# Peptides against a protein of PDB entry 2AZE: the designs that were tried, part 156

Target 1, 148 residues: chain A of PDB entry 2AZE
Amino acid sequence: AQECQNLEVERQRRLERIKQKQSQLQELILQQIAFKNLVQRNRHAEQQASRPPPPNSVIHLPFIIVNTSKKTVIDCSISNDKFEYLFNFDNTFEIHDDIEVLKRMGMACGLESGSCSAEDLKMARSLVPKALEPYVTEMAQGTVGGVF
Target 2, 101 residues: chain B of PDB entry 2AZE
Amino acid sequence: GRLEGLTQDLRQLQESEQQLDHLMNICTTQLRLLSEDTDSQRLAYVTCQDLRSIADPAEQMVMVIKAPPETQLQAVDSSENFQISLKSKQGPIDVFLCPEE

## One batch from the design tools (peptide; made by RFdiffusion4, then SolubleMPNN)

Design b1_p23_6_s2 (from b1_p23_6, 10 letters changed)
Fold by OpenDDE base, seed 4:
Parts: sequence; structure tokens; C-alpha cells
Structure b1_p23_6_s2 (fold): chain B 148 residues (1-148), chain C 101 residues (1-101), chain A 23 residues (1-23)
Amino acid sequence: as target 1 above (148 residues)
Amino acid sequence: as target 2 above (101 residues)
Amino acid sequence: SSTFTLHLRTFAQRGYKLTVKKE
């Protein structure tokens, strides 16, 4: 009885750890896909234009964005060395990291929501090492976490 | 029996976790390689047009923040306080606006 | 309405991401 109890505790511990690792892996995969897809898109675009975009017209990763109404009043305080910023808004704002931006751009091929078309899935698979392809498939099908 | 079932479960979970660890190692290695590839980094950008798909500057202002790794961002979004605090330990923070068309 | 902290990390570390901690 005690032996079984000990194993049950261990089982639960492992299940929780696996769940955490699954989430981490999924995010890493999405980041890889989104990044590679972005690079591929831009490479193609620059080739078609026969030149890179103006340096001040693009935003290189990493970055975050903050958006708020154009009517929002923003007060900003900046330290002398620019190591510290303080923004005060008179209304609500939104924050998005670069990965979220890429996802909304479709760079993750809809894999983040498990809503990949056949073409999206093909693209996603092509942007990861072979060893990760089965997991990408699971993500697309929403079957990740079957160990539970 | 119960013991045999649990033992089998643990073996299966161990195999699953080992596979996850392996896949994570592969993935992190790939990400590192990408970060070290200058050509990839040069092409790792978005445009203001891309950002408009997230928030249209016609209706909202879009502020871009570029900060060094491990920069701390504290945000408060409540009826009484709307604030963002940025603290960098590794260098200056750059902030700029995405212009309208 | 919420208070949270984000930490920016690079691909080389653990991918480009922000770690969010709710306060």
C-alpha cells in the first residue's frame, strides 16, 4: 500500500513536469517557425525589390510594442543614461511582444491555435528539424498532451 | 495489479519526458544557431505596415520599445493607474513611434 | 485590470520572448 502511494506521488510529479515542458517546447517551436518564416518572407521581398528596405523603415527583433488610443495622453520620464523609462497614461494600453506580433502576422502558420491549413502545416514542418516534425503535427491536430 | 499498473505508467512517463528533453535541446540549439547567424538577424525585422495589422495607427498610436536582454518591464493597467516602467541593466533603451501612412 | 512584470530574453538564451509574472 505504501509502495503504491509513493509511486502515485511520483506519477503526479512527473505528469506536472511533463505538462510544463510541453508548454515550453510548444512555445520554442512556435518561435522557431515564426522567426524562420519571417526571415524567409523578408528575403524573398528584398530579392523582388532588388534592395533592402531603408534602415529606418524596419524594426529588428527583439522588440515590444505598446499601443493606445491616439487620444491618450502619455507622460514619459527618461533617465540620463536611458536605462530607465517611466510612462504614465491617462487611459488603458496594450503590450505585445515580438512573438505575438509574428503570430498575428501569420508567421507561425496558425500553429499557435491549431488552425493550420494543409499549406500552413507543410510550411511549419519545413521550418523545423526533422525530429520536431511529429510534434508540429501534434500541435496542428491539437493532440499534444496525450500522455495524461 | 495496482502496483504493476503504476510501474508501467512511470516507465511510459519517463520515456515521454526523455523525448521532450531531447526535443527541447534540439529546438534551443536551433534558436541559438539562428541568433548567431548574421544573415538571419539582418532579415529578422518587421515593418510599420506589419505593425498596423496589430494596431492601426489611424486609430491608435504604436510605440516600439527596443531593450537589452533581461530588461524589466513593469506594467500597471487599472482604472486608477496606467503605467509602464522599464529598467535595463545592460544598456540604453530605445523608444520610437510608428508613423502613419 | 492587472499588474505584471515582463522580462525580455533573446533567442540565444531561450528564444525571443517576454516572461510574464502577474502581480
Scores: peptide ipSAE 0.036, ipTM 0.870, DockQ to the pose 0.188; fails the geometry check
Fold by OpenDDE base, seed 2:
Structure b1_p23_6_s2 (fold): chain B 148 residues (1-148), chain C 101 residues (1-101), chain A 23 residues (1-23)
Amino acid sequence: as target 1 above (148 residues)
Amino acid sequence: as target 2 above (101 residues)
Amino acid sequence: SSTFTLHLRTFAQRGYKLTVKKE
């Protein structure tokens, strides 16, 4: 009885660990697709424009963005060495990382929400190695995690 | 019996985890390849126009933060306090605004 | 009402990874 109980505990531990790794894998796949899609988009755009964009008009990854109402008053304190920043707002704000920005731009092809069209899914599959294609398909269908 | 069933389940879970690890390694390798490709890094950018799709500078102020690894960001968003604190240990933090159209 | 701390970890392959700790 005690042996079975110990194995049940171990089983639960492993199930939770697998669940965590599944989430991590999905995020890694989304990042890969988003980055490759972004690079592809920009390469194509630069080719069509026959020149790169102005240097001061682009923001290279990685980055974080903070947005708030244009009417929000912001007080900013910066250390002399620029190692420390303090922002005080008089109203609410939002914070987004670069991956979230890319997702909202559609760079992950809607895979993050399982809202892929046939074309989106085709694009997503084309941006990952063959071994990951089945997992991408499962993500699009929302069927990831059927192992348990 | 129950013991045999549990033992078999654990073996199956081990195999499943190994498969996940393999797939994760593939993903990590692909991402590393992107990081090592200078052309890809050059092209890994967004524009202010892209950011407008997230928050239009006509209505929203958009601040961009570029910080070194392990930078601490503390945020308070409540009815009483609205604050962001940034502390870097590895270098200066760069902050700039996305201009209005 | 929310208070949280984000730890910015930049990986060569992933860019920023945000770890949110809500207080």
Scores: peptide ipSAE 0.038, ipTM 0.871, DockQ to the pose 0.202
Fold by OpenDDE base, seed 3:
Structure b1_p23_6_s2 (fold): chain B 148 residues (1-148), chain C 101 residues (1-101), chain A 23 residues (1-23)
Amino acid sequence: as target 1 above (148 residues)
Amino acid sequence: as target 2 above (101 residues)
Amino acid sequence: SSTFTLHLRTFAQRGYKLTVKKE
């Protein structure tokens, strides 16, 4: 009885860990797809333009963006060494990391929401190693998570 | 019996986790390869047009933050407080607006 | 809000810890 109880605890522990790792894996896949897709897009764009964009017109990863109404008043305090910033807003704001920006740009091919067209899914599969293709397919179908 | 069933479940879960670990290693390897490729890093950027797609500068102010690794960002968004705190331990933080604004 | 010279780095070097509290 005690042994069974111990195994039940371990079982639950492993199930939770697996669930967490599944989420992490999905995020890693999305990042990989998004990054590769972004690079591919920009490479193509630069080829068409026959030159790279002006340095001040692009933002290299990594970055975070904060957006708020243009009417929002922002007070900023900066430490002497610029290691610390404090922003006070008089209204609501939004924060987005670079990955979220890429997702909203469609760089993850809609895989993040299971909204992949046939073309999107084809692109997504082409941007990952073969070993990950089945998982990408499952993500697109929303069938990930069935381990037990 | 129950003990045998649980033992079998644990074995299956172990195999599943090992497979996940393997796939995750593949992913991290790919990301490292991208980080080591100079051309990829040069091309790893977004434009102001990209940012406008999610936050139109006509209506929204877009502030960009570039910070060293392990920089902490704490945000409070409530009726009483609207605040963002940034704290870096590895270097200075850069904050700027989209040039096209 | 301030403007500074960009310190370019790779996406693999990102390591932000984000904590958002909304009420």
Scores: peptide ipSAE 0.031, ipTM 0.872, DockQ to the pose 0.233
Fold by OpenDDE base, seed 1:
Structure b1_p23_6_s2 (fold): chain B 148 residues (1-148), chain C 101 residues (1-101), chain A 23 residues (1-23)
Amino acid sequence: as target 1 above (148 residues)
Amino acid sequence: as target 2 above (101 residues)
Amino acid sequence: SSTFTLHLRTFAQRGYKLTVKKE
């Protein structure tokens, strides 16, 4: 009985760990798809234009975005060495990391929300190694969560 | 019996976890290779047009923060106080607006 | 109203991963 109880505890521990790893894997897949899709898009765009964009017109990863109403008053203080910044707003703001921006741009093909068209799914599959394609399919179908 | 069933479950869970680890390693490797590829690095960018699709500059201002890894960002968002504090230990922080703004 | 700290870390040397800790 005690042995079975110990194994049950171990079983629960493993189930929880697997759940965490599933979440991490999904995020890794989304990041991979988003990054590769972004690079592919930009490569194609530059080829069409036959030139790269002006250096000051693009923002290279990594970055963070802060947005607020244009009517918001912002007071900013900066240290001499630019190691420290302090911003005071008179209204609410939003903060987004680059991955979230890419997702909202559709770079993850809607896979993050399970809103994939057939073409979106095809694109997503094409941006990952073959070994990951089945998992991408499961993500699109919303069937991830089971232990396989 | 019960012991046999639990043992079988643990074996299946072990196989599942090993598979997940394998897939995660593949993903991590791909991301690392992407980060090490010079051409990919050059092409890993967004434009002001992209940012407009996220936050319309007609209504919103967009601030871009370029900071070294492990930079601390402290944010307060309340009716009484709205504040962002940035502290870097590895180098200077760059903050700018979209050039088209 | 919320007060939180974001830890900016690189993931695979590209992109930030925000970890939010509520204060």
Scores: peptide ipSAE 0.039, ipTM 0.875, DockQ to the pose 0.209

Design b1_p23_6_s3 (from b1_p23_6, 8 letters changed)
Fold by OpenDDE base, seed 2:
Structure b1_p23_6_s3 (fold): chain B 148 residues (1-148), chain C 101 residues (1-101), chain A 23 residues (1-23)
Amino acid sequence: as target 1 above (148 residues)
Amino acid sequence: as target 2 above (101 residues)
Amino acid sequence: SSSFTLHLRTFAQRGYVLTVTKE
């Protein structure tokens, strides 16, 4: 009947919404782990060096990275107030946000690809609240996707 | 019947979504706490050495973009056009190159 | 897709998932 059809549509809508939220949660967890791990790394490094790094040698979050071959010709147009930039390249380029950089640095413990060693998983679990630990475990095993 | 089954499924999905929302709230709260902690903010940085591990400046030029919130970045990377457009509404955009050495 | 749009967020605005919108 029409009523059943309406409920089936609603069911599918809710399932899709849950799927989207699962993806968002996974990304948020990765961000949390990456940020905390980064802070921990830098804290330890500064303690060992007994001083902060030179101010011009570090880049604080947030940032975006653009890389291309050194042979690539780049034309840049900048507005007077520096509110607008236009870059034209004569060849391909890559863009990485700060989260992707942190992931490639291993700050997310390989959890983003489900490639966690026992030590990686231990570190990842230690950087999230207890309530999130089961989800971290599922991410590491690649078993995320079920409905609660 | 079918109607009863679907109704029950929807109730279960609602409970599942509520649990998911709860976990997301926990996670977002942790991120906010990090952003509010001055020491964490101070230590939330990468080095040029870190960036070299992503793209070696000896072979690749590495450009760093720092922009105000809600800055729009539009990129086109195709055989016909290679372009990046940045538009800020809240302030100037800072762009600099990572040194090779 | 060969084109995309990214909306930048500050560290203080974390809690949002950075999404690349493909054109």
Scores: peptide ipSAE 0.079, ipTM 0.885, DockQ to the pose 0.172
Fold by OpenDDE base, seed 1:
Order: C-alpha cells, then sequence, then structure tokens
Structure b1_p23_6_s3 (fold): chain B 148 residues (1-148), chain C 101 residues (1-101), chain A 23 residues (1-23)
C-alpha cells in the first residue's frame, strides 16, 4: 500500500539521521574527553611547578596549525590591518585543528582509534557524566552502530 | 500487519533518536560549561613541546594560526596550487612559528 | 588534491562537530 511505502521511506530517513547523530555524538564525546583531560593535565603540571607557564609559552584554544617540510618555500601576503593573510607554498602542506592535535596528543585516551587500554578507558569514563559512560564503553568496544 | 509493524518500528526509532538527542544535549552542556569556566579556559592550552610531538620542527615547519571567531580559512592543495587564505572580520589574525627548540 | 574551507570557532562555541567544507 502507498501508506506503507511512505512509512518505509520515512523509516529509511530516520535511520540515516540516527546514523549521522551517532557519529556526531561520538565526536562530541571525544572532544569533551580531550578538553577535560587537557585541562586536568595542565592543572596538575602547574601544581607540580607551583606556577603557571609563561604567557608566551602556551597556545590557548582555539587554534589551527599548518605544517610543511622545512624545505618548503612559503610566500606570505598580509593586509595592513592583518585581517587577511595569503600563503603560497611550493609544496604540499598539512592543516590540523586543535581537536585533532589533542587527539594526537592522546588527550582522547585513544578512544578515537580503538586503542583504548583498560586504564585509558577508566580515564575516559571519569571525564564524562554518568549518563555518557555506557556510550563511552560501547565506543571502546567498537559496538556502536545499532539503534537503541 | 505490515502497517502496524512499520508504525511500531517508527516509534522505536523515534525513541532511539530521542535518546541520542538527550545524550548529545548532555555533551553540549558539558562543553558549554567548560567554556564558561574561567579556570578551564585558562588551562585549555598546549605548548610548543606538545606541537613538536605532533610535527617535529626538525623536519617540519609548524605554523600556528590564532584568529577571531568565524575567521574564514580557505585551503587549496593540488599539484598546481598550494595555497591558504585567511579572512577575518572581527579582528587581526595572529600567525607565528613554533620554534624548533 | 583537495580544496576546503574551515570556519574558526571560539571555545565557547563548542558543542557541535566542526566540519571542513570541501570546495
Amino acid sequence: as target 1 above (148 residues)
Amino acid sequence: as target 2 above (101 residues)
Amino acid sequence: SSSFTLHLRTFAQRGYVLTVTKE
């Protein structure tokens, strides 16, 4: 029947939306863990040093990094007010946002790549609200993907 | 019947999506709380040492971009063109190099 | 080869997934 066909279309639409939201949720969880872990690390470090780091020695979020070979020639044009930059490279470059940097630093406890040890998982769970702990566990097990 | 089955499936999917929405709301709330916490903001930083662990300046040049909100970054990486364009409307852009040591 | 655009956000604007738009 036409009604059943319409419902099947809607079912598929909802399934796709759920899949997208699952991906978004996982990323949000990773961001939360990474940020909290970073803050925790720095807090501990400052306590051990009994002082904060020099202002010009740290880079506060948010930021972007660009890396390329040291041999890459870069031409840079800057507007007078520094509102516009134009970089021309003679070779390939990489661009990373702060979240990716945090992940590579291990701030997400390896949860993003399935390289989460029992200790890492314990840390990850401790950095999220109780309601999110089951989902973190599912992420670590690689069992996220079904509808619940 | 088929109609009843599909209707039930849709209800279950709706409940599942609502659960996801709830969890996402919890996450976004936590992130907002972090952004509103002065101490967390102060401690939300990396060092050049951290960046060296990602891209060693001995082999790679590491450039850091600090820009106002909603700054546009356009990047082209092809065999014929390697370019990054930055455009800010809310203030100056700060670009600096991470030292090797 | 790729071309993309990124819109920088403040820490306060966290709460949604940051995506890179391909051109």
Scores: peptide ipSAE 0.033, ipTM 0.873, DockQ to the pose 0.169
Fold by OpenDDE base, seed 3:
Structure b1_p23_6_s3 (fold): chain B 148 residues (1-148), chain C 101 residues (1-101), chain A 23 residues (1-23)
Amino acid sequence: as target 1 above (148 residues)
Amino acid sequence: as target 2 above (101 residues)
Amino acid sequence: SSSFTLHLRTFAQRGYVLTVTKE
């Protein structure tokens, strides 16, 4: 009885760990797709323009963005060495990391929401190693969650 | 019996986790390769136009934060307090606004 | 929303998923 109880605890522990790893893997796949797609987009754009964009017009990864209403009053305190910033807002704000920005740009091909068109899915599959393609397909179908 | 069933389940879960680990290793390897590729690094950027697609500067102020590794970002968003704190350990933080068209 | 802490990583450190810690 005690042995069975110990094994049941271990079983639950492993199930939870697997669930966490599934979530992590999905996010990593989305990041990979988004990054590669972004690079391809920019490469194509630069080729079409026959020149790189102006240096001050681009933001290289990684970055974080904060957005708030233009009416929001922001007080900013900065340390002398610029190692520390403090922003106080009089209204709500939003924070987005670069991955979220890429997703909203469509760089993850809609895979993050399971809203891939046939073309989007094809693109997504082409941006991952062969071993990950089945998982991408499952993500697109929303069928990820089972144990392998 | 119950013990045998649980033992078998654990073996199956172990196999499943090993498969996940394998896939994760493949994925992390790809990400590392991307980060180590000079051309990919050069092309890994967004434009202000891209950011406007997320939050239009006509209605929203868009602030960009570029910070060194291990920079801590603390945010509070409540009815009583709206605050963002940034603390870097490895260098200066760069903050700038996305210009309007 | 609740307060949270995010630790920023470089592009080269993208080999794992970062977790936001809520206060």
Scores: peptide ipSAE 0.051, ipTM 0.882, DockQ to the pose 0.167; fails the geometry check
Fold by OpenDDE base, seed 5:
Structure b1_p23_6_s3 (fold): chain B 148 residues (1-148), chain C 101 residues (1-101), chain A 23 residues (1-23)
Amino acid sequence: as target 1 above (148 residues)
Amino acid sequence: as target 2 above (101 residues)
Amino acid sequence: SSSFTLHLRTFAQRGYVLTVTKE
C-alpha cells in the first residue's frame, strides 16, 4: 500500500516534469521555425533587391523592445561604461523580446496560437528536422500530450 | 494489480520523457547550428517596419535594446513604479529609438 | 506582473527556454 502510494507520487512528479519539457520543446521548436523563416524571408528579399539593406536600417537578433506612449516621460541614467542603464517611466510600458516580435510577425506560422493554415503548417514542417515534424503536427492540432 | 499498473505507467512515462529529451536535444543542436552559421546570423534581422507590428511608432515610442549575453533586465511595472534596469557583465549596452517612417 | 527579470541571451545560449523571474 505504501509502495503504491509512493509510485503514485512519482507518477505525478513525472507527469509534471513531462509537461514542463513539452512546453520547453514547443518553445524551442517555435524559436527554430521563427528564426529559419526570418532568415529565409530576408534572403529572398535581398536576392530580389540584389543587395543587402543598409546596415543601420536593420536590427539583428538578439534584441529587446520597449514601447510606451509617446507622451510617456522617460528618464534615463547610464553608467560611464554603458554597462548599466536605468530607465524611469511616468507611465506603463511594454517589453517584448525578439522571439515575441518574430511570432507577431507571423514567422512562427501561427503555430504558437493554433492558427495555422494548411500552407502555414507546410512551411512550419519544412523548417524543422524530420524527427520534429510529427511534433509540429501535434502542436498545430493541439494534441500535444494526448498520449499522456 | 494496482502495483503492476503503476509500474507500467511509470515505464511508459519514462519512455515518453526519453523521447522528449531526444527531441529537445535535436532542437538545441539546431539552434546552436543556426547561431554558428554566419550567413544565417547575417540574415537574422528585422526592420523598423517589422516592429510596427508590435507598436505603431506614430503612437508609441519604440526603443531597441542591444545587449551582450547574460545581461540582466529587471522591470517594474506597477502603479507606483515604472522602471527598467539593465546590467551587463560582458560589454556595453546599446539603446536606440526606432524612427517613424 | 509588477516586477520581473529577464536574462538576455543569444540563440547559442538558447539550449533552454528563456524564463522571466518574478520578484
Scores: peptide ipSAE 0.035, ipTM 0.875, DockQ to the pose 0.174

Design b1_p23_6_s4 (from b1_p23_6, 10 letters changed)
Fold by OpenDDE base, seed 1:
Structure b1_p23_6_s4 (fold): chain B 148 residues (1-148), chain C 101 residues (1-101), chain A 23 residues (1-23)
Amino acid sequence: as target 1 above (148 residues)
Amino acid sequence: as target 2 above (101 residues)
Amino acid sequence: SSTFTLHLRTFAQRGYVFTVTSE
């Protein structure tokens, strides 16, 4: 009985760990798709333009963006060496990392929200190694983890 | 029996976890390859136009933060205090403002 | 420290992942 109880505890532990890893894997897949899709988009755009964009017109990953109303008053204090910044706002603001920006740009093909058309799914599959394609399909269907 | 059943379940879960680990390794390998590919890194960028699609500069001010590794960003967003602090230990922090067009 | 007014600058700068914390 005690041995069975110990195994049941271990079973629950493994189930929780698997759940966490599933979430991590999904995020990794989304990142991979988003990055590759972004690179592909930009490569195509530069080919069409026959030149790269001006250096000061693009933001390379990684980055963070902060947005707030244009009416928001912002006070900024900067250290002499620019190692420290302090921003004070008189209203709410939003912070987004680069991955979230890419997702909102559609670089993850809508896979992150389940809004993935057949063409989006085809694109998503094309941007991952063959071994990951079945999992991408399951993500699109919302059936990931059904065996657990 | 019960013990046998639990043992079998654990073995199945172990196999499932190993499959996940394998897939995660594939993903991390791909991401590493992207980070090591000079052309990919050169092309890994967004534009101000892209940012406008996220937050319209006609209504929103958008600033971009670039900083060295291990830079800390602390944010307070409450009714009484709205604050962002940035602290870098490895170099200067760059902040850019996306203009309205 | 000193006050600073944000303005458009070159985006071609080195940057890395942040540790973001909320209070």
Scores: peptide ipSAE 0.028, ipTM 0.865, DockQ to the pose 0.091
Fold by OpenDDE base, seed 4:
Formats: sequence, structure tokens, C-alpha cells
Structure b1_p23_6_s4 (fold): chain B 148 residues (1-148), chain C 101 residues (1-101), chain A 23 residues (1-23)
Amino acid sequence: as target 1 above (148 residues)
Amino acid sequence: as target 2 above (101 residues)
Amino acid sequence: SSTFTLHLRTFAQRGYVFTVTSE
């Protein structure tokens, strides 16, 4: 029947939308955990130190990282107002956003790959609101979206 | 019948989506609060030592880009073209190198 | 080899630090 066909189309549409939202939610959770964990780390470090790190020795979020071989030749063009930059490389480069940096630092507790210890999972859970804890658990187990 | 089953499925999916929306709202709210908290922002930093986990400055040149919100970064990485273009609408872009030590 | 675009954003404004679009 036409009505059933229409509902089946709607069902598929909703499933796809849910999948997209699940991906977005996971990223938001990872960002939250990574950020809070970073702040916690630095707070503890500064408390243990005699003084905070020099201002020019740290990089505050947000930022982007670009890396390439030291042998790579880079030509840079900058507008007068510094609103525009153009970099030309003679070899390959890599770009990393700050979230990726935090993940590689372990700030997301390995949750991004579903590879976290019991201690990591405990930390991750402690850094999110109560309502998000079940989802964090599912992420750690790699079982998110299993119902769909 | 089939119609009844599909109707039930759609109701369940609606509930699932509403749950996701709720959780996303919670996350977004938390992130906004963190971004607006002065102390959190003060402590939201990495060091050059941290960046070595991405690329060792002894072997790689590490460039840091600080740009205003909504800055566009376009990158081309191919055998014939290696290019990064930055375009800001809200202010100047700052680029600096991370030292080896 | 790839082409992609990153958009810098703040938590307060968009809820994301960056959005990535690949071409």
C-alpha cells in the first residue's frame, strides 16, 4: 500500500538523521571530555608548580597545527591586514585541529577509539553530566547505535 | 499488520531522536559554559612539549595558527599542489613556530 | 592527496571548535 511505502521512506529518513546526530553527539562528548580533562591537568600542574608557565610558552585553544618536514620549503604570502594567508609547500604537510591534538595527548581518555581502561572510563564519566554517562559507557564498548 | 508495525517503529525512532536531541543540548550547554568561564579558558592550553605527540620539532616544522572564529582554512595536498589558504572575516590571523626546546 | 576545508569556531558560538568539510 502507498501508505506503508510512505512510512518506510520516513523510517529510513529518520534512521539516517539519527545516525548523523549520534556522530555529532559523540564528537561533542569527546570535545567536552578532552577540554575538561585538559583544564584539570593544567590546574593541577600549576598548583604543584611555583608559578604558572610563561605566557609565550603555551598555546591557548582554539588553534590549528600544521607540520611538515624541516626540509620542506614554504612560501608564505600575507595580506596587509593579516586577514589572509597563503602558504605554498614543495612537499606534503599535515593539518591537525586542537581537538585531535587533545585526543592524541590522551585527554579524551581513549574514548575516541573505544580503547580506554577502567580508569580511563571512570575519568571520562566524571567529566560529563550524569545524563551523558550511559552514552559514554556505550562509546567505550563500541555499542552506540546497536539498536538501529 | 505492516502499517501498525511501521507506525510503532516510527514512534520508537521519534523517542530515540528526542533523547539524542536532549543529550546534544546538554553537551552544547556545557561547552558554552566552559567557553564563557574565564578560569577554564585561562587553563585551556597546551605546551610545545604536548605538540611533540603530534610531530616532533626535531624532525618536523610545527606551525601554530591562531585565528578568529569563522576563519576559513582551505588545504590542497596533492603531488602537483601543496597549499594552505586562510581567510578571516573577524580579525587578523597569527601564525608562529613551535621551538624545538 | 586531498582537498579539505576547516572552519574555526568557538564553543560559545557554534558548539564546535572546528568543522571539517572534505572535497
Scores: peptide ipSAE 0.029, ipTM 0.861, DockQ to the pose 0.175; fails the geometry check
Fold by OpenDDE base, seed 2:
Structure b1_p23_6_s4 (fold): chain B 148 residues (1-148), chain C 101 residues (1-101), chain A 23 residues (1-23)
Amino acid sequence: as target 1 above (148 residues)
Amino acid sequence: as target 2 above (101 residues)
Amino acid sequence: SSTFTLHLRTFAQRGYVFTVTSE
């Protein structure tokens, strides 16, 4: 029946939306874990050193990084008010946002790739509210993706 | 029959979506709390050593960009053109390099 | 090869830190 067909279309639309939200939720969880883990790491380090790092030696979030071969020639144009930048490279470059950097640093405990040790998973769980712990566990097991 | 089954399935999907929304709200709240905590923001940093672990300055130039919210970054990476443009509407952009040891 | 745009966001604006659109 046409009515059933319409509902099937709606069903598919909802399934896709749920899939998108699952992806968004996972990213939010990873961000939360990464940020809290970073803060925890730095707090501990500063306590051990009994002082904060030199101001010019650290980069506060948010940031992005651009890397390229040190042999790459870069031309940079900057507006007078520094509101606009234009970089021209003679070779390829890479761009990484701060979250990606944190993930590569291991701040997300390997959860982003499902590569968590038991200790990594324990750390990850400790950095989220109780309500999110089951979801973190599912992420670590790679079992997230179904509709619950 | 089938219509009733589909209707029930749609209700279940709605409940699932609501659960996701709830969990997302929890995450958003946590991130907001982090943004409101001055000490956490002070400690939310990486070092040049951290960045070296991502891209070694001995081989790679590492450029750091600090920009206001809603700054637009447009990048072109093709065989014929390699370009990055930055446009801020809320303040100046700061760019600096990580030193090589 | 690719063309994309990033939009920077602060902690307070979080859904994502950065949003990426491909061109």
Scores: peptide ipSAE 0.029, ipTM 0.863, DockQ to the pose 0.179; fails the geometry check
Fold by OpenDDE base, seed 5:
Order: sequence, then C-alpha cells, then structure tokens
Structure b1_p23_6_s4 (fold): chain B 148 residues (1-148), chain C 101 residues (1-101), chain A 23 residues (1-23)
Amino acid sequence: as target 1 above (148 residues)
Amino acid sequence: as target 2 above (101 residues)
Amino acid sequence: SSTFTLHLRTFAQRGYVFTVTSE
C-alpha cells in the first residue's frame, strides 16, 4: 500500500538521521574526553612543577596547525588590522585542528580508533558523565548502532 | 501486518533518536561548562613538545594559528594551487611558528 | 575536494570543532 511505502521512506530517513547523530555524538564524546584529559594532565604537571609553564611556551585551545616541508616557500599577506591572512605555498601542506592534535597525543585514550587498552577505557569512562559511560563502552567495542 | 511492523519500527527508531538527543544534550552541556570554567580554560593548552609529536619541526615547518570564533578558513590544496585564506570578523588573527627544540 | 572551508569554533560554540564546507 501507499501508506506502507511512505512509512518505509520515513524509516530510511530516520535511520540516516540517527546515523548522523551517532557520529556527532561520538565526536562530542571524544572532544569531551580529550579536553578533560588534557586539563587533567596539565593540572597534574603544574602541581608537580609547583608553577605554571611560561605563558609563551604553551598554546591554548582553540587553535589550528599548519605544517609543510621546511623547504616549502610560503608567501604571506596580512591585512593592516590582521583580520585577513593569505598564505601561498609552493607545495602541499597539512592542516590539523586542535581536537585532531589532542587525539594524536592520546588524549582521547585511543577511543577514536578503537585501540583502547583496559586502562585507556577506564580513563575514558572516568571523564564522562555516568549517562555516557555505556556509550563509551560501545564505542570501544565498535558496537555503536548495533541495534539498527 | 506490514503496516503494524513498520509502525513498530518507527516507534523504536524514535525512541532511539530521543535517547541520542538526550545524550547529545548532556555532551554539549558538559562542553559549555568546560568552556566557561576559568580553571579549565587556563589548563587547556598544549606545548610545542606536544606539537612535535604531530609534525617534527626538524623536518616540517609548524605554524600555529589562533583566531577568533567564526573565523573563516579557506584552504586550497591542489596541483595548481596551494593556499590558505583566513578571514576574521571578530578580531585579529595571530600566527606564529613553533620553534625547534 | 581540493578546496574546503573551515569555520573555527570554541568549545562553547560546538556541536563541532570546525564546520567544514566544500565548494
């Protein structure tokens, strides 16, 4: 029946929306874990050192990183008010956002790649609200969305 | 029948989506709280040593960009053009190099 | 794509770290 066809279309639409939300939720969880873990790391480090690091020695979030070969020639144009920048490279470059940096630093406990050890998973769970712990477990197991 | 089955599926999916929405709200709330916590903001940093793990400054030039919210970054990375354009609406953009160890 | 746009966001603004759009 036409009604059944309409419902099937709706079912597919909802499934896709759920998948999108799952992906978004996973990213939000990873961001939360990475951020909290970073803060925790730095807090501990500063406590051990009994002082914060020099202000110019650290980079506060948010930031982005651009890296390229040291041989790459870069031309930079900057507006007078520094509101606009234009970089021209003679070769390829890479861009990394702060979250990607944190992930590569292990701040997300390997949860992003499914490479969590037992200790990593324990850490990850400890850095999220109780309601999110089951989902973190599912992420580690790669079973997110298994119900669908 | 088939109609009942589909209706049941949709109900289940709706419940699942509602749960996701709830969890997402928790996450976004946590992130906002972290952003508003001055101590967390102070401690939310990486070092140049951390960045060296991403790109070795001995081999790579590492540029750090600090920009206000809503800054637009346009990047072109092709065989014919390698370009990054930054446009801020809320303030100046800061760019600096991560020094070698 | 060879061209993309990122919109920088703080954690407070996030649903995403960056919003990426392709031309």
Scores: peptide ipSAE 0.186, ipTM 0.893, DockQ to the pose 0.177; fails the geometry check

